Peptides against a protein of PDB entry 3ESW. Designs and how they scored, part 162

Target 1, 322 residues: chain A of PDB entry 3ESW
Amino acid sequence: NNIDFDSIAKMLLIKYKDFILSKFKKAAPVENIRFQNLVHTNQFAQGVLGQSQHLCTVYDNPSWHSIVLETLDLDLIYKNVDKEFAKDGHAEGENIYTDYLVKELLRYFKQDFFKWCNKPDCNHCGQNTSENMTPLGSQGPNGEESKFNCGTVEIYKCNRCGNITRFPRYNDPIKLLETRKGRCGEWCNLFTLILKSFGLDVRYVWNREDHVWCEYFSNFLNRWVHVDSCEQSFDQPYIYSINWNKKMSYCIAFGKDGVVDVSKRYILQNELPRDQIKEEDLKFLCQFITKRLRYSLNDDEIYQLACRDEQEQIELIRGKTQ

## One batch from the design tools (peptide; made by RFdiffusion4, then SolubleMPNN)

Design b2_p21_8_s2 (from b2_p21_8, 9 letters changed)
Fold by OpenDDE base, seed 5:
Structure b2_p21_8_s2 (fold): chain B 322 residues (1-322), chain A 21 residues (1-21)
Amino acid sequence: as target 1 above (322 residues)
Amino acid sequence: SRENELKKIAEELLKKIEELK
């Protein structure tokens, strides 16, 4: 009996596709009840939902993409990408070009475009005066600052001239194209938009222990790749746990097509207690939000994304990131 | 669970597909 393995494989693939598509149908009433109960009773779940409502969609703005592309030195960026691609990339195919682009964007952003701001310079004394700045605390935005999605303003006094300098923590990434300074929040916010403006698949990664970064889906590597604009880091998910010896509990990735617990990619040691939510409830929550984000997609798009999700889950279980 | 079995089968199939590439 020549077991036609090819016929069996085709039949299994059809059944698998149908099974996957069945999971992305509208939520059953019982799932809706579970979801509503979870977000009303668990603060961490409510936080994840709230973040998803913003981070999953805010960067998918064509008008913002145009403004970004008009603001960046594209000639310099592509010159550098072409230079690196010409050295190594031609033999490895066209998909590697995008990896070189992301690496150059990391370089350009950190070296040429954006500035780290631990303390602002004094508005009166000018550049390189941050050492003279004393924090006085934080306050709400004024009428002008409120136009740019500002939640808080850090207040500093200059020890030299006595003047007050305001450091608004803007959440409007278009305003950040003007100010060109901030901390991890501003860096990650604007850099996420920059990557999106090049048509890339990008996720915003939130760490509970006060850090944020990106992931980019590399077509060359066929996986999600760690990207930290603050560190000019590409494919180095270990930097937090190993290099920084950072203790972490949760890393959640937010993208247009889904919400994923990526903690296993980044938490390699010094794991803090995961006591904010039950593991099964977090898994359910991420899957439920992901399902909602995909409601408008066709069957082929849903299937392709589900295959990608499965590969990522295998990667996260096996610990084979490098 | 039947889901875990299907997942294992899918993982094995994906592994075989990767090995055939």
Scores: peptide ipSAE 0.011, ipTM 0.477, DockQ to the pose 0.064
Fold by OpenDDE base, seed 4:
Structure b2_p21_8_s2 (fold): chain B 322 residues (1-322), chain A 21 residues (1-21)
Amino acid sequence: as target 1 above (322 residues)
Amino acid sequence: SRENELKKIAEELLKKIEELK
């Protein structure tokens, strides 16, 4: 009897799909209780939840995407992308074009668009005067600064003219399109929005040890790719642990479709104690939030995302980007 | 594709079943 392998494969796929979909059903009462207890009793869990409530959805704003695209020099960007793409002999329509786009956006953002701000320039003395600036501390935003989701304003005094310069730490990425300066927070915030504005699948990665970056899902590489706007870095997840010799405990990625502990991608050595939450509880938390983010998706979308998740988990376990 | 992987697994399982017969 010729075993209809195709029929068996189809049946297995159906059963597998059903099994996967069953994992994304509405949380059982016991899971809800566990989640509530975890968030109420564990500060780290509460922090992850709080971040997810903002970072997972804030960048999915079509109005912001339009403003970004109107603000960027798209002609320059695409000119450079096309140039590099053609130089490497790729045919039009290849998924790899998006990787070139992200690389150019990294270049454009760092070199042409945004500025690193250790200290602001003196508002009175003008450009290249940051060396004369002495920090006086931080204060709350004024009425104008408060319009742009500013939680903290760093205050500096100019040693030359004695004037005070304010450096508001804006969290409104649209305001950052105007100010075009900041540190890792402002860089990552605006750059995440920029990538999203091109219709890319992007996650915001939070590191507990005071750094933030992005991940982009490359359709060409079929995986999440490390993207750091501050470093103009593409697919270099090792830079923190290896190049910087940074000690880290947690890296958590926040995207529209899920929250994922990506620590294994970035923490390659010098791991700090992961003592803020039990590993099982963190896994549960991320899965629970991810389920919530996917509640409105159809079965096919859920299945495709679950396949992506599985591939990522395999990658993270093996420590090899396939 | 996941389909191709499942086909391979199915083929391997069927082969094992035949070997046990």
Scores: peptide ipSAE 0.019, ipTM 0.470, DockQ to the pose 0.132; fails the geometry check
Fold by OpenDDE base, seed 3:
Structure b2_p21_8_s2 (fold): chain B 322 residues (1-322), chain A 21 residues (1-21)
Amino acid sequence: as target 1 above (322 residues)
Amino acid sequence: SRENELKKIAEELLKKIEELK
């Protein structure tokens, strides 16, 4: 009875593996046509594609990882991680240690490293003068600001001295290591790079309703974990829908290995109309981009990632974090 | 449907194999 069961299980696993691998073969001409038509006709699809071309690959830069690790207080970080790990009596488990690392990085980033900037301080009056700043609008970057992937500069006037202060919205995460300030965009951008610099599997989550955060793949929990650097939040996907009572329509996760609609993880109530694209077309788009991102991977890597994807899809359908 | 069935079967089989080791 046991021999027959193992034989059947192996046979089923082989057939299943072959079936999964067959889906990741080069796209058929019909799929390419469908993809091209979709991105040429649907603005939301164009946006998702454009974001994927940047967010899926930009953080996979070894030179940036080195700069990050040289900039952070690694001694403090690992001291705190070791302390919390030892306190909880975990003698074994390299996998759970990484969860402690991410939690400490959240603490360190918010408490010790980065600053929220609603309004900049006055360049003339100095620190803690943001209360005196009046927004005048936004303009394009100057010649210096443009070197750091800056699309927009917010302009402020000091009510005390009358001088103008510029708040460039830098998209270069290396520049953010210097400035150490921003809003949700700058926070998520740099924090995504920080997590990547520790060799972690990380996705950038874009919400259509003007928020962004991360997901980290926990080997201990064997799932994607919500991570918000602004909130120092670990595994609290409900904070937006429940705690903030935020209305949302789309949450899209962008990683090196795929693009995934994660809306079901975060949109628990107050769902806005999903009218930007047909659900079938969005599913196709995410799958197509994911397939392209995996073209260079071997069969074992493809199969492992496909198993992970399927587990995530089951989680998202059941609405229960296992 | 068939994929989900095959997956469920495979997962159940793997779980049973691990329980038998």
Scores: peptide ipSAE 0.015, ipTM 0.477, DockQ to the pose 0.062
Fold by OpenDDE base, seed 1:
Structure b2_p21_8_s2 (fold): chain B 322 residues (1-322), chain A 21 residues (1-21)
Amino acid sequence: as target 1 above (322 residues)
Amino acid sequence: SRENELKKIAEELLKKIEELK
């Protein structure tokens, strides 16, 4: 009997799909108990859960996307993208255009749009007066600042005029479109929203050692790509460990479709002790949250995402992103 | 012979998938 290899291949694919889909079924009671116990007993796990409840969903706001697109100089952005694409992009297909877009958004954001703020300028003395500012500490937001998801306000006194300047640490990215300044938190927050507003697949990466950045899923490269708005960096995951010699323990990526430990992508040397949670518990936690984020997706969507996840895991194990 | 080998591989993979369910 002629073996119908096509039939066998189809049967294998069906069985494989069923197997993958079975992993995304509703959690068993024992898994729910494990999850609840983990987040109630482990502070790091509680922190990851808390961040996921915000970061995985907050940027999926169509109203915010519209406001962003109305605020940016789209004519300038697309002019620059088209210029770079015309040089090299035609031979590599249409998917590379999005990589050029992200690179231009990095340039535009850092060079034309947003400002780094170590210390604010004096509200009384005007521009370029930050050198005269002395930190007095931090306090809670006032009634106006509280409207824009502000948890902390840094207080500065001008050494020249003696007046007080407030630097609210706004978490509302729409307010950041107005203020146009901040540190890594404000930069990453607004830039994540900007990328999402162009319909891109984006994750927010939290590093335990006080830095944050983005990842963008490149259809051209067919992988997650490191993106740091502060550094105007595209596909340079090594900059922290190698260039900065930064010591790090955890890098966790938060996206609408999942939470992923991406530490292996960024921690190439100088690894700090990973003592905040057991490795098996962290893996379980990320998988559990990811499963929950995908509960509303259909079988085909779940399967496609699972295939992407598997490719990422292979990449992270093999260290091939350099 | 190649067809028989591929059939055996397919059968083994199917068994492994079922065992993992």
Scores: peptide ipSAE 0.019, ipTM 0.477, DockQ to the pose 0.456

Design b2_p21_8_s3 (from b2_p21_8, 7 letters changed)
Fold by OpenDDE base, seed 3:
Structure b2_p21_8_s3 (fold): chain B 322 residues (1-322), chain A 21 residues (1-21)
Amino acid sequence: as target 1 above (322 residues)
Amino acid sequence: KRKEELKKIVEELKEKIEKLE
């Protein structure tokens, strides 16, 4: 009996698809109860939920995308992308062009567009006066600063002129297009929006140990790629654990299509205790939020994303990012 | 050889699907 392997493969694919789709059906009452109990009783879970409610959707704003594209020097960006792409002779296909775009956006953002602000310049003394600035602490936003989703304002006194300079920590990424300065939070916030404005699939990665970065889904590499705007880094997930010798416990990625624990990609050594939540509860939480984010998607979209998720999980287990 | 390898892959896939159900 000639086993029709093609028929068996098709049947297995159908059954697998149906099985995957069954996981994304409406949450059972028991799952809802578990979720509500988890976010009510666990502060870390509540924090992840709160972040997901903002970070998973805020960057999917067409009006913001238009403002970004109007603000950037697109002619310079595409000129540089085309130049680098032409050097490789198109040998790797059209999908690699997007990797060149992201690399140029990293260069452009760090070198030409945005500035790191450890301390602000004195508003009275002018440029390159940050060395004269003494931190006095933080306060709430004033009436003008409050218009731009400002949570805190860092206050500095100039040692030279004695005047006070305010450094508002804006969360409005459109305001950051004007201010063009900040720390890792402002950098990652605006850069995430920039990448989204080019129609890219992007996640915001939150690290519990006070750092943030992006991931971009490369169609060429067929995986999530580490992207850090502060470091002008592309596909270097090891920089934190190895190069910085940073100790870390959690890295959580937030995207429009899901929330994923990506700690295994970035925590290669010096792992801190993961004591904020049970591993099973964190896995459940991320899956539950992801399921909610995909609730309006069709079966084909759900299946494609589920296949991507499975590939990512395999990658994270194997430790083979290279 | 190729038929036996394919048979093994199909059996492994069936077992994986059954464990997922």
Scores: peptide ipSAE 0.009, ipTM 0.399, DockQ to the pose 0.598
Fold by OpenDDE base, seed 5:
Structure b2_p21_8_s3 (fold): chain B 322 residues (1-322), chain A 21 residues (1-21)
Amino acid sequence: as target 1 above (322 residues)
Amino acid sequence: KRKEELKKIVEELKEKIEKLE
């Protein structure tokens, strides 16, 4: 009996697809109970859930995408991308063009568009006066600042003229298109929206130790790629652990299609205690939220995403980012 | 036992996919 290996392979693939799809069906009552108990009893889990409710969906706004594309110098961006693609990209195929686009967006954002703001300039003395600014503390937003999802306002006094300058920490990325300044939070927030506006698959990465960055899914590299707008960094996940010697405990990625613990990509040394949640509970939490985010997707979309998730998990286990 | 067998099958399928690339 010639074992029709092709028929067996097809049957195995069908069974595997059905098995994967079964994991993304409606949660069992026991899973719902476990989830509810976890988010009510564990503060870290509650925090991850709260972040997912915002970060997984907020950037999927077509009106914001239009505003972004109208605000950016698209002619300059595409001119630079075309220039780099013409040198190297034609031999590697069309998918590499998107990597060049992300690299140019990193350059454009840092060099031409956005500014780092450790301290604001004095509103009275003008540009390049931040050296004269003394922090007085933080307060709540005023009525105008509150219109732009502002949680806190840093207050500074000018040592030269004595005037007060307010530095509102806006969370509205459309307001950031106007202000064009901030720290890692504002940089990552607006840059995530910018990448999304080009139709890219993007995740927001939250690090517990006060940093944030992006990941972009490269069709050319067929994986998630580290992207840090503050550092103009593409595919350098090691910069925090190795270059900065940063100690870290958790890195969680938030995207429209899932929540993923990406700590293994970025925590290469100096790992801090992971004592905020049990590892099994964190894994369950991320999977449960991911399952909810995919409820509206069809079987083929669910299967493709599950295959991508599996490849990412292999990458994270093998420690091969290159 | 079934989980380990499935893991082996998945690893073998991965190796086969990697060889097809």
Scores: peptide ipSAE 0.006, ipTM 0.396, DockQ to the pose 0.068
Fold by OpenDDE base, seed 1:
Structure b2_p21_8_s3 (fold): chain B 322 residues (1-322), chain A 21 residues (1-21)
Amino acid sequence: as target 1 above (322 residues)
Amino acid sequence: KRKEELKKIVEELKEKIEKLE
């Protein structure tokens, strides 16, 4: 019996596709009830939902992409990318060019474009005066600061001149193109938008233990790649757990196509108790939000993303990122 | 060679389907 393996393979692929697609159908009433109960009873779940409502979609703004591309020195960026790409030759194909682009954007952003601001300079004394600044606390935004999605303003007094300097914590990434300074929040916010403006698949990673970074989907590596603008880091997910010896409990990635618990990629040692939510409930929550984000996609898009999700889950389980 | 490759694909897909059912 000449088993037509081609026909069997095709049939199995169809059945597998149909099965995968069935998981992304409209949520059953029982799933909706479970979701509603979870977000109403669990504060961590409510926080993840709230973040997803903003972070998953806010960066998909063509107007913002245009403003970013008009603001950056694209000639310098592409000149440097072309230079680095030419050193390695064309042997690895065109997809590696995007990895070089992301690496250059990391360099450009940290070295040429954005500034770390632990304390602001004194508005009266001028540049390099942050050492003279004493924190007085935080307050709400004024009328002007409120225009740029500012929730908090840090207040500093100059020890030299006695004047007050305000450091607004802007959440509007377009305002950050002007101010060009901040901490991990401002860095990650604007850098996520920058990567998105180049048409890249990007996720915003939130760590419960007060850090944030990006992930970029590399077509060359065929996986999600760690990207930290603050550290000028590409594909170094170990830096927090190993280099910093940071203790962490949760890392959640937020993208246009899904919400994913990526804790296993970054929490390699010194794991803190994961006591904020049941593991099954977190898995359900991320899957439920992901399903909602994909609701408007066609069957082929859903299937492709589901295959990507499966590959990522296998990677996260096997620890094969290195 | 192609038959053996297809046989592997079929077996992998069967295992995936069985794990999903």
Scores: peptide ipSAE 0.016, ipTM 0.466, DockQ to the pose 0.708
Fold by OpenDDE base, seed 2:
Structure b2_p21_8_s3 (fold): chain B 322 residues (1-322), chain A 21 residues (1-21)
Amino acid sequence: as target 1 above (322 residues)
Amino acid sequence: KRKEELKKIVEELKEKIEKLE
C-alpha cells in the first residue's frame, strides 16, 4: 500500500490548522473564571488588562491616520526614503522599502518634528529658558487641558520671572501633533500613531521600569523589530540592558492583534525580580487577551497570526542562547 | 527538547508544503 504522503501531509496540516484554531475559539467558562479571578486578585494583571483596553485599539483610528498624514512632510520623508533606498542598490522589493521608511520616520520625528521636553521653557521668558524652571509638583488638568486626555500637569516656576508654566502630559496624540514636545510617553504615543498611519503592524511596548517604545513587524526581516523614537533606534533591542545598563523586570507589547510578553527580547542582563505575577498567570493573561482581540478575525487570519506568534516565541527562546 | 523538535518538524513540514505549492 503506497502511503500517499501528500494526502497524509495535507490531512496533518488540516488537523494542525484545526488544532491551532481551536485554541482561539471562545474561551471556556473555566478560562473566563480564571481570567476574572486573576484580574481581580492581581494588580499587575489588572494593569496589563487596563493598558490592553487602550493601547491595543486606540491607534486603529482612520481619522487620526488622515490627520497624521496631512501633518507630516510626506514629500520630504519619501524623498529621503527613495534616496537611501537608491544608495543601497537593493532590488529587494517593497518589503525592504518599508524598513527604510521606518528608519526615515525615526530620523524625521527626532530631528525635524518632535522635541524632547525634560522641562518646559518659561511661557513668559520664551525659548531656551528651561534651565530656569523649577518643578513645583503635579496637578490635575484644567478645563482646557482636560479636552486632550490629560491626566497630569507638571507645574514649573521660572526662577527668573517667577511665573508658573504648565506642562500638561497629554495622552491625545492629535494634540501632540500640535505641541510637538514631550518625554518617552508622548514620543512613543505619537510615534506609534505615525507608524500606524502608514499602515504598518505596530506594537506599543510598555516597560515596568518607566520606559516605552515600539515594535514594528518587518515583512522583510519577517520579525518584530525594536523601534525607539526617543533614541532614533531601529533593531537595537539591547540598548536598554547593555548600553544603558538598565535594570528591568517586564516588557509587554500591546498590539491590535495581541498582547505579548517581550521581556526576553530586551532584558538581556540586570533582570529584576519578576514577582508581580506568576509566570504561568502572565502567560495565561496575555494569551487570553490575545484570544479576545482575535475573536472577530477569520480562520485564515487567526492561523497566520498564530504562525507569526510561534515564530516570535522561537526567536525569543533562541535569543537567550546566543 | 520535545517542543523544539516539534517546532523543527513543523518548520520542516511548512517548508515542504511551501515547496509543494
Scores: peptide ipSAE 0.007, ipTM 0.418, DockQ to the pose 0.071

